# Peptides against a protein of PDB entry 6NYY: the designs that were tried, part 143

Target 1, 212 residues: chain A of PDB entry 6NYY
Amino acid sequence: KHFEQAIERVIGGLEKKTQVLQPEEKKTVAYHEAGHAVAGWYLEHADPLLKVSIIPRGKGLGYAQYLPKEQYLYTKEQLLDRMCMTLGGRVSEEIFFGRITTGAQDDLRKVTQSAYAQIVQFGMNEKVGQISFDLPRQGDMVLEKPYSEATARLIDDEVRILINDAYKRTVALLTEKKADVEKVALLLLEKEVLDKNDMVELLGPRPFAEKS
Target 2, 212 residues: chain A of PDB entry 6NYY as posed
Amino acid sequence: KHFEQAIERVIGGLEKKTQVLQPEEKKTVAYHQAGHAVAGWYLEHADPLLKVSIIPRGKGLGYAQYLPKEQYLYTKEQLLDRMCMTLGGRVSEEIFFGRITTGAQDDLRKVTQSAYAQIVQFGMNEKVGQISFDLPRQGDMVLEKPYSEATARLIDDEVRILINDAYKRTVALLTEKKADVEKVALLLLEKEVLDKNDMVELLGPRPFAEKS

## One batch from the design tools (peptide; made by RFdiffusion4, then SolubleMPNN)

Design b2_p24_4_s2 (from b2_p24_4, 15 letters changed)
Fold by OpenDDE base, seed 3:
Structure b2_p24_4_s2 (fold): chain B 212 residues (1-212), chain A 24 residues (1-24)
Amino acid sequence: as target 1 above (212 residues)
Amino acid sequence: MEEQRKRTIEELRESSRSSRIAPP
């Protein structure tokens, strides 16, 4: 108990008990976080879920916490599963509410950054090819791009394709697991916080062996 | 044991956050 609370303070910041979400917003957050949690549960290369919460912390309305794998090398497949998990919140909102919110802004930023990095830094796209360019950092003078405007358009198109493919994969997964997303969301609305054991009780053991 | 636990905590990441719109 005391140790878990200390972890929560370090990672989440101070619980702003003062952030009262409207019931409809709290419901949206619950389904959003349930989407992330369930996507991460059923994606092989996703990190193991530790905790999911709809208690507002810092700048977040809810969060899912994962144990990262100790790895320095990432495959294209691993990066795709991470993109799908990151899209899980947005996809859940679409499936359950038929509407999208601004809640996915940080998720979409992360997905966009990952997609560009895969194509222009890691050479993971066949049409663009085996190239590696540094992405402009915030505050770097956008020096002349080392590639043509035609290549820039190709990169932009392939980024959209990659993100859309990840989105479609996530829609398929969370549609198949729709009942599981509902179970997690409803339990979040009741308990506000779930751990790995709650997820095992709801969904059964994660289908992928935890690398010990 | 405590140092290993601290390292495990520092390795914990929030992989997803529902973004709060700052009020304008």
Scores: peptide ipSAE 0.074, ipTM 0.656, DockQ to the pose 0.091; fails the geometry check
Fold by OpenDDE base, seed 2:
Structure b2_p24_4_s2 (fold): chain B 212 residues (1-212), chain A 24 residues (1-24)
Amino acid sequence: as target 1 above (212 residues)
Amino acid sequence: MEEQRKRTIEELRESSRSSRIAPP
């Protein structure tokens, strides 16, 4: 309990009990977080869900927490499933509301960063090839790109393709699991916080063995 | 113990923060 609260404070910041979300915003957050939770549940290489919450903390309106594997090496498949999980909130909003919100800004930032890293740092794109460039850090002078403008365009195109493929995969998954997303969202609206046990009770055991 | 705890805290990746739009 105290340890979880400490983690929650470090991750989410202080619980902002004073932030009253409008009912429609709270509903949007619930379905957004349910999208993350369900995507993470049914993606083989996603990290196991620990907790999902629609209680506003710090700058977040809701969050899903996952137990990362102590892993230093990531496969392309693992990175894709992580991208899909990260897109789960945006996709859920689209499926259930036919509209998207700004709630996915941080998710899109993470997905964008992951896609660029895969293509220009990890050499995981066949068209761009086995290259590794340092991405400009925040605050570094925009060093001249060590590649041509044609390569820059290719990178940008392949990033969009990768993100769109992850998005489509997530749409397919959450469309298939639409009833599960709704169950999780409705239970979130009731309980505000769900753990792994709530998810097991609601959805059954995660179909992928937690490789402990 | 503290390093593992720090790693666990750092590794507890927030998958999603439904971020508040700071009004522009």
Scores: peptide ipSAE 0.070, ipTM 0.660, DockQ to the pose 0.117; fails the geometry check
Fold by OpenDDE base, seed 4:
Structure b2_p24_4_s2 (fold): chain B 212 residues (1-212), chain A 24 residues (1-24)
Amino acid sequence: as target 1 above (212 residues)
Amino acid sequence: MEEQRKRTIEELRESSRSSRIAPP
């Protein structure tokens, strides 16, 4: 209990029990977080889900917590699955509500950063090629790009393609697993917090071998 | 205890956070 609370405080910030979400907002958050949870459950290279919560913390309305793998090297496939998991909230909102909210801003930022890093830093795009450039740091004056404007346009196009591919993959997955997303969302609305055991009880064992 | 706690905290990442945008 005390240890979990400390972890939650560090990751999510202070629990703001005083932030009462409106019922419709709470519902939106539940389905958003359920989207992340279910995407992470059924994506091979996603990290194991530890906890999902719709209790507001700091500036967050909900969160999903995962046990990171101690890995320093990531494949394209691993990065794609992580992008899909990160898009799971936005996709869930679209599937269930036919609308998108501002709740996915941080997720979209993470996905955008990942996509640019894959293409510009890791050389993971065949059209752009085996290149690696430093991305401008937040607050640094945009120094002259070490590449042409034609390359810049190509990068931007390939980033959009990569994100759209991840989005489509996530839509396909969560559409297939729509009933599971709903089950998780409904249980979140009841319990506000789910752990791995709740997910196993609800969805069955994760279909991928947990690397212990 | 505290170092192990720090390691476990560092080992746990928030994968997703539904962000509240402050009203304008």
Scores: peptide ipSAE 0.073, ipTM 0.654, DockQ to the pose 0.098
Fold by OpenDDE base, seed 5:
Parts: structure tokens; C-alpha cells; sequence
Structure b2_p24_4_s2 (fold): chain B 212 residues (1-212), chain A 24 residues (1-24)
């Protein structure tokens, strides 16, 4: 309890008891977080879910907490599954409401950063090739890009392709698991907080062996 | 112990993908 609360405070910030979400906003948050939770449940290389909440904390309206893997090396497949899990909220909103919200801003930032890093830092794109350039950090002088404008356009195109592939994969997964997303969302609206045991009761055991 | 706890909390911060719905 005290350790979980400390982690929650560090990750989510203090509970903003003063932020009362309207019922429609709370419903949107529930389906958004259910999308993340279900995507993470059925993606092999996603981190295991610990907790999902629709209680506003700090700068978030909802959140999912995952057990971090002690992992320093990531494969292209692992990074793709992490992108899909991160897109799960946006995709759930599209599937259930036929509309998108600003709620995915932080998710899209993370996906964009991951896609650029894969292509220009990790050399994970065949068209761009085995290159590694430093991404400009916030506050670094925009050093002249060490590549041509043609290469810049190629990078931008391949980033879009990678994100679109992750998006399509997430749409396929959450469409297949649509009933599971709805079960999680409805239970979130009732309980406001779910743990791993609630997810096992709803969905069955996670299909991937937890590396103990 | 405290440094390991701090590192675990920082690693949990970085690795815990709180899908935070950003406030508007």
C-alpha cells in the first residue's frame, strides 16, 4: 500500500480530487484506458499491466501502470508492440465513438519520438539504412542536419509509414478484441480502478508467460 | 537502499508508461 501510493504519486502525481470529470468525459477516459490495457494484455512484447485508473492524477485524466522490464536492448518487434500499446487509447476512441480527442497528445508524442529514434538513431529502417544521428534535444542549437533535404523527406515519409503500420496493427487487434475493451471500460466506469486480478477475471490469464 | 529505491522509482517513472491523458 505505502509503496504503491509512493509510485502512484511519483508517476501520476497527487490525486486531483477537485477535478470532477463530466460523465461523457469519464466515459471517454474509461474506453481510452481500456484500449491501452487490452492492447498491452494481448501484445507479447508489451509490459505487464499492474493497474489501470480513470481517477485524474497530476496532469492525467486516467492512466495505466505497467511493470517495467529490466531491459536495455530493444528489438524492432518490441518497439512496434510498445507503439501499438501506446496507440491503444486513440484507437479505442475511434472504434467506440467514431471521433478522436486531445487525450492522445502525450501518446502521439511518445509514438512520434519512438518512430524517429528507430529510423535515425537505431538504423531500423531499410530505406534510410544503417545510420545514427543525434536527435536535437530541447535547448540544443539546431545543428545543421548531417544529411540532405532529400534524406530529410525520406525520413519523414518512413516515420509516417512506421506510425501508420503500428496504428493499423492496433486497429486490427482492438477490433478483434472489441468485446474485451468494452468489458474493461464498463468495469472501469463502475470501479474507477482495476488491477491485474480484475483483468484476469475479465479476460482470462495473459496469453504470454511472464518471465519471472 | 535509498539510491536503489530512487533508481527503481526513476526507472518506474521512465518505464511506467502511464498513458496519461494529457489535460486539455
Amino acid sequence: as target 1 above (212 residues)
Amino acid sequence: MEEQRKRTIEELRESSRSSRIAPP
Scores: peptide ipSAE 0.034, ipTM 0.621, DockQ to the pose 0.305; fails the geometry check

Design b2_p24_4_s3 (from b2_p24_4, 16 letters changed)
Fold by OpenDDE base, seed 2:
Structure b2_p24_4_s3 (fold): chain B 212 residues (1-212), chain A 24 residues (1-24)
Amino acid sequence: as target 1 above (212 residues)
Amino acid sequence: MEAHRERVIEELREANRSSRIAPP
């Protein structure tokens, strides 16, 4: 309890009980968070869901809390599944509402950062090759790119391809699991907060054994 | 352990910063 609350405060910030979402916004958030939750549930390399909430905290209108694996080395497959999980919110919004919201901006930023890191830091793209360049930190002067403009274009193209592939994978997954996304979203609208047990009750046990 | 936990929490923060619907 105290530890979970501490993590929740760290992740989401303070609960903003004063921030009343409109019913339609709350619905959007519920389906968004359900998309993350369900994507994470059915992706092997996604972190296990601990909690999902549509209670606004800090700057977020909802959040999903996962138990991270103590892992320093990530495979391309692991990074892809994490990208898919991160896209789950937006994809859910698209599937259920036919629209995208600003709610996925942070998710897209993360996905974009991950894609660039995979290509330019981790050398995980065959076309770009085994290169590793530091991405400019936020606020660092755009250091001269250590690669040609042609390489920059190639990187940008391959980033888009990677993100689009992750997006398509997520669309396929959440389309298959559409009923599960809806179940989670509806229960979120009722309970505002779901834990792992709620997810197990709704969806059954996660198909991937959590390494205890 | 603590620094790793902080990183994990920070990664979780980043991962869980999903629905920052920033108000416009």
Scores: peptide ipSAE 0.028, ipTM 0.598, DockQ to the pose 0.232; fails the geometry check
Fold by OpenDDE base, seed 5:
Structure b2_p24_4_s3 (fold): chain B 212 residues (1-212), chain A 24 residues (1-24)
Amino acid sequence: as target 1 above (212 residues)
Amino acid sequence: MEAHRERVIEELREANRSSRIAPP
């Protein structure tokens, strides 16, 4: 209990007891976080969910905590599943509300960064090929791109294709699991915080063996 | 014990910063 609260405070920041979300905003956050949680539950290479919350902390309106894997080498398939899990919030909002919100801004930033890294740092795209370039860091002088404008256009096109493929995969998954997303969202609205045991009670055991 | 706890918290911070789906 005290250790988990310390980790939560360190990770999420202080609970903003003063941020009263309107009921409609709280509903949006619950379905957004449920989308992440369910996508992570049914994707083999996603990190195991520890906790999901719709209590605002720090700058976030909701959050999910995952058990990080001690992994240094990632496959293309693992990075795709991570992208799909990250898109789960946006996809849930689209499926249930037929609208998108600004709540996915940080998720889209992470997905965009991952897609560019896969193509221009890890050589994971067949059309671009086995290239590796340093991406400009935020605040670094944009050094001249070590590739032509034609290559830049190809990279931008292949990034869009990769993100769209991850989005379509996430739509297919959460459409299949729509009833599970709703169960998680409704229970979040009731309890505000769910753990792994709550998820097992709702959805059954995660279909992937935890590599002990 | 305390140094190990701080390291685990820092590793969890870095891992959760990288794995946080919701923005902080």
Scores: peptide ipSAE 0.024, ipTM 0.532, DockQ to the pose 0.111; fails the geometry check
Fold by OpenDDE base, seed 1:
Structure b2_p24_4_s3 (fold): chain B 212 residues (1-212), chain A 24 residues (1-24)
Amino acid sequence: as target 1 above (212 residues)
Amino acid sequence: MEAHRERVIEELREANRSSRIAPP
């Protein structure tokens, strides 16, 4: 009751300010971005959150900004946590709304690209093995695949497995941290922009030492 | 170093450009 009323007041108060997004869309964006933010907060190998915003900018409805680590080499574990963070928005939408939106298209593209790169460029999959192929760039003629159709199917299957594993990991995390996702989403609806300090006040210190 | 950081930030910004307003 009190929580629903607080949500309604925040949503109803927001009806007046942003001409571009319907209140329900803004709510969806807030929970989406909160999913990214919370996933990034609790994943060791995720980049530290700098800022999260639900203010529409250009073609984007919301965004999170992270401080990238200055690293050239990524482990499989690091890439997995990055995939999970990238899936955080979609997963948040699913666990809070029981529906998915088109908002995660760019996230899914990136997760897909990362998964393929891990398997076919970095040799990070045991079944596919120590292979490295150039991924066809958008617009490159699909040159004959340097591998059999059986290998292509194996790659596609292992990509799906990897993405699904990242997805399940993200679901588990954000389900455990569901209250934190909601806190972040509600505060986003109020402030429209959160920084690292807002996140620390809301969630406590990030459980992983930021490598200075 | 700075150019790599900028590229990674840009990639991350692009990564976090989740919600497109218009379906293509």
Scores: peptide ipSAE 0.031, ipTM 0.603, DockQ to the pose 0.191; fails the geometry check
Fold by OpenDDE base, seed 4:
Structure b2_p24_4_s3 (fold): chain B 212 residues (1-212), chain A 24 residues (1-24)
Amino acid sequence: as target 1 above (212 residues)
Amino acid sequence: MEAHRERVIEELREANRSSRIAPP
């Protein structure tokens, strides 16, 4: 208990027990987090789910926590699955509510950053080629790009393609698993917090071997 | 006990990935 609470505080921030979400907002958060959880469950290269919560913490309204893999090298496939998992909340909102919210802003930022990194740092795009450029740090004035404006446009286009491909993959997955997303969301609305065991009871064992 | 907890918290801080829905 105390250790888990410390971990939760570090990852999620302080629990805002005073922040009462409206029932509709709480529902949106539950389906959003269920989207992340289910995407992570059925994506091979996603990290194993540890916990999902709709209790507001720090600057978040909900969160999903995953057991990190001690992994320093990522394949393009692994990065794609991570992008899909990150899009799971937004996609769930679209599937269930036919609308998008501002709640996915941080997820979209992460996905965007990952897509740019894949293309311009890791050389993972065939059209752009095997290039590696440093991305500007947060707050750095982008004075000079080490590539042409034509290359910049190509990068931007390929980033959009990559994100859209991840989005479509996530839509396909969560549409197939729509009933599972709903089960998780409903259970979240009841319990506010789910662990791995709750997910196993609800969905069955994760279809991928957990790296112990 | 405390030093181990701090190390695990640091490792988890670095290693644990969370997705978060941000408030509007």
Scores: peptide ipSAE 0.028, ipTM 0.535, DockQ to the pose 0.313; fails the geometry check

Design b2_p24_4_s4 (from b2_p24_4, 15 letters changed)
Fold by OpenDDE base, seed 2:
Structure b2_p24_4_s4 (fold): chain B 212 residues (1-212), chain A 24 residues (1-24)
Amino acid sequence: as target 1 above (212 residues)
Amino acid sequence: MEEKRRETIQELRESNRSRRIAPP
C-alpha cells in the first residue's frame, strides 16, 4: 500500500481528487487506458502491466503502469511492441469513438522520439542505413544537421512509415481484441483502478510469460 | 529478487499518461 502510493505519486503525481472528469471525458480516458492495457497484455515484448488507473493525477487524466524489464539492449521488435502499446490509447479512442483527442499527446511524443531514435540513432532502418547521429536535446538549437536535406527527408518519411506501421499493427490488435478493450474500459469505469489480477480475471493469464 | 523488483519499480517506466492539455 504505502509503496504503491509512493510509486503512484512519482509516476502520476498527487491525486487531484479535485479534478472531476465529466462522464464522457472519464469514458474517453477509460477506453484510452484500456487500449494501453490490452495492447500491453497481448504484445509479447511489452512490459507487464501492473496497474491501470483513470484517477486523475497531476496533469494526467489516466495512466497505465508497467513493470520495466531490466535490460539495456532493445531489439527492433521490442521497440515496435512498445510503440504499439504506447499507441494503444489513441487507437482505442479511434476504434470506439471514431475521434481522436489531445490525450495522446504524450504518447505521440514518446512514439515520435522512439521512431527517430530507431532510425537516426540505432540504425534500425534499412533505407536510412547503419547511421547514428545524436538527436538534439529538447531546447538545443540545432544549428546544423550532420546530414543532408535529402537524408532529412528520407528520415522524416521513414519515421512516418514506422509510426504508421506501428499504428496499423495496434489497430489490428485492438480490433481483434475489441471486446477485451471494452471489458477493461467498463471495469475501469466501475473500479477506477485495475491491477494485474483484475486483468487476469477479465482476460485470462497474460499470453506471455513474465521474464523473471 | 524483491529488492531489485523494488528498485526496478522505482524505475517504473513513464506511465502512458493521458495529459490534460490546458486549452491554448
Scores: peptide ipSAE 0.080, ipTM 0.685, DockQ to the pose 0.099; fails the geometry check
Fold by OpenDDE base, seed 3:
Structure b2_p24_4_s4 (fold): chain B 212 residues (1-212), chain A 24 residues (1-24)
Amino acid sequence: as target 1 above (212 residues)
Amino acid sequence: MEEKRRETIQELRESNRSRRIAPP
């Protein structure tokens, strides 16, 4: 307990106990975080979930804590599963409420950044090809793109395709696991915080062997 | 085995960042 709270304080910052969410917003956050948690549970290459919370911290209304693998090389399949897990919140909102919120802004930013990196830095797209360009950093002069406007359009199209494929995969997964998302969301509304043991009790053991 | 998990960098992923959209 005290050690976990210390780690959470260091990583997540101080709990903003002062941010009282309205009950409907708290419900939206619970289903959003449940979407991330369940997607991460059933995606092979997702990092193991340690904790999920709907207690606001810093600028976040909810969060999930993962145990990252010591990994330096990522496959295309691993990056896709990470994108799907990151989309899990937005997809859960769509499935349960038929509406989307601004809550997924940071998730969509991360997914967008990952998709561009896969296509223009890692050469992971067949149509764009085996190319690698540095993404412009914030504040770099817009140096002339080392590629044509036709290539720029192709990159934008292939990024959209990749994100849409990840989104569709996440919709399929969370639709299949809809009852599990609801169980997690309802328990989050009760406990505000769930750990790995709560997830095992709700969903059973994670179907992927944790590489010890 | 619990002790070696203490040194593992735990990644906290913040989701649902409500940026205060300034009302239009």
Scores: peptide ipSAE 0.055, ipTM 0.680, DockQ to the pose 0.063
Fold by OpenDDE base, seed 5:
Structure b2_p24_4_s4 (fold): chain B 212 residues (1-212), chain A 24 residues (1-24)
Amino acid sequence: as target 1 above (212 residues)
Amino acid sequence: MEEKRRETIQELRESNRSRRIAPP
């Protein structure tokens, strides 16, 4: 309890009990976080869910906590499942509300960064090929790109394809699991915080064995 | 198991934080 609260303070910041979400915003956050939670539940290479919350912390309106696996090597398939889990919030909003919000900005930033890294750092795209360039850090003068403008356009196009493929995969998954997303969202609106046991009670055991 | 859990908990990435964008 005290240790979890300390970690939650370090990660999430202090619970600003002062930010009362409007009921409609709270509903949007519940379905957004349910989308992440359910996507992570049914994706093999997603990190195991520990906790999901719709209690605002710092600048976050909701959050999901996962137990990261200590791994240094990622496959293309693992990176795709992580992208799909990260898109789960946006996709849930689209499926349930027919509209998208600004709530997914950080998720889209992470997905964009992952997609560019896969293509230009990890050589994971067949059209771009076995290349590895350092991505300009925020604040580095964009030195001359070590590739042509034609290659820049190809990279941009292949990034869009990769993100769109991850998005479509997430839409297919959460459409299939729509009833499960609804169950999680409704229980989040009631309890505000769910743990792994709540998820097992709602959805059954996660279909992928946690490597203990 | 428990000690690795503590170090891994320090790496508890808030994987998905729906941020309040300050309205532009």
Scores: peptide ipSAE 0.070, ipTM 0.697, DockQ to the pose 0.102
Fold by OpenDDE base, seed 4:
Structure b2_p24_4_s4 (fold): chain B 212 residues (1-212), chain A 24 residues (1-24)
Amino acid sequence: as target 1 above (212 residues)
Amino acid sequence: MEEKRRETIQELRESNRSRRIAPP
């Protein structure tokens, strides 16, 4: 108990019990977090879900916590599934509400950063090739790019393709699993917090063997 | 299992957080 609360403070920040969400905002958050949870459940290379919460913490309105895999090396396929899981909230909002919110800003930032890193740092794009350049950090002076403007345009185009492919994959998955997203969202609205056992009761065992 | 769980929980990757953006 105390240890889980300490981790929740480090990850989530302090519970802002003072942030009362309007019922419609709380519903949006529940479906958003359900999208992340269900995407992570049915994506092979996603990290195992530990907890999903719609209790506001710090600047977050909701969150999903995952058990990180003890791995330092990532395949292109693993990075794609992680992008899809990260897009799960935005995609759930689109499927259920026909509208998108600002709630996905951090998710989109992470997806964007991952896509650029795959293409310009990890050499994972065939058109751009086996290159590795440092990405400017937020606040660093944009030094002269070590590549041409033609290469810059190619990078931007291939980043967009990669993100769009991840988005389409996530739409397909959560459309297939739409009833499961709804079950998770409804139970989140009731309990505010779900664990792995709640997810197993709702969805059955995760279809991928947990490498113990 | 619990001790590995503790170390791995400290490495709990950034939760997908729906951040409240202050309205612009």
Scores: peptide ipSAE 0.067, ipTM 0.688, DockQ to the pose 0.093; fails the geometry check

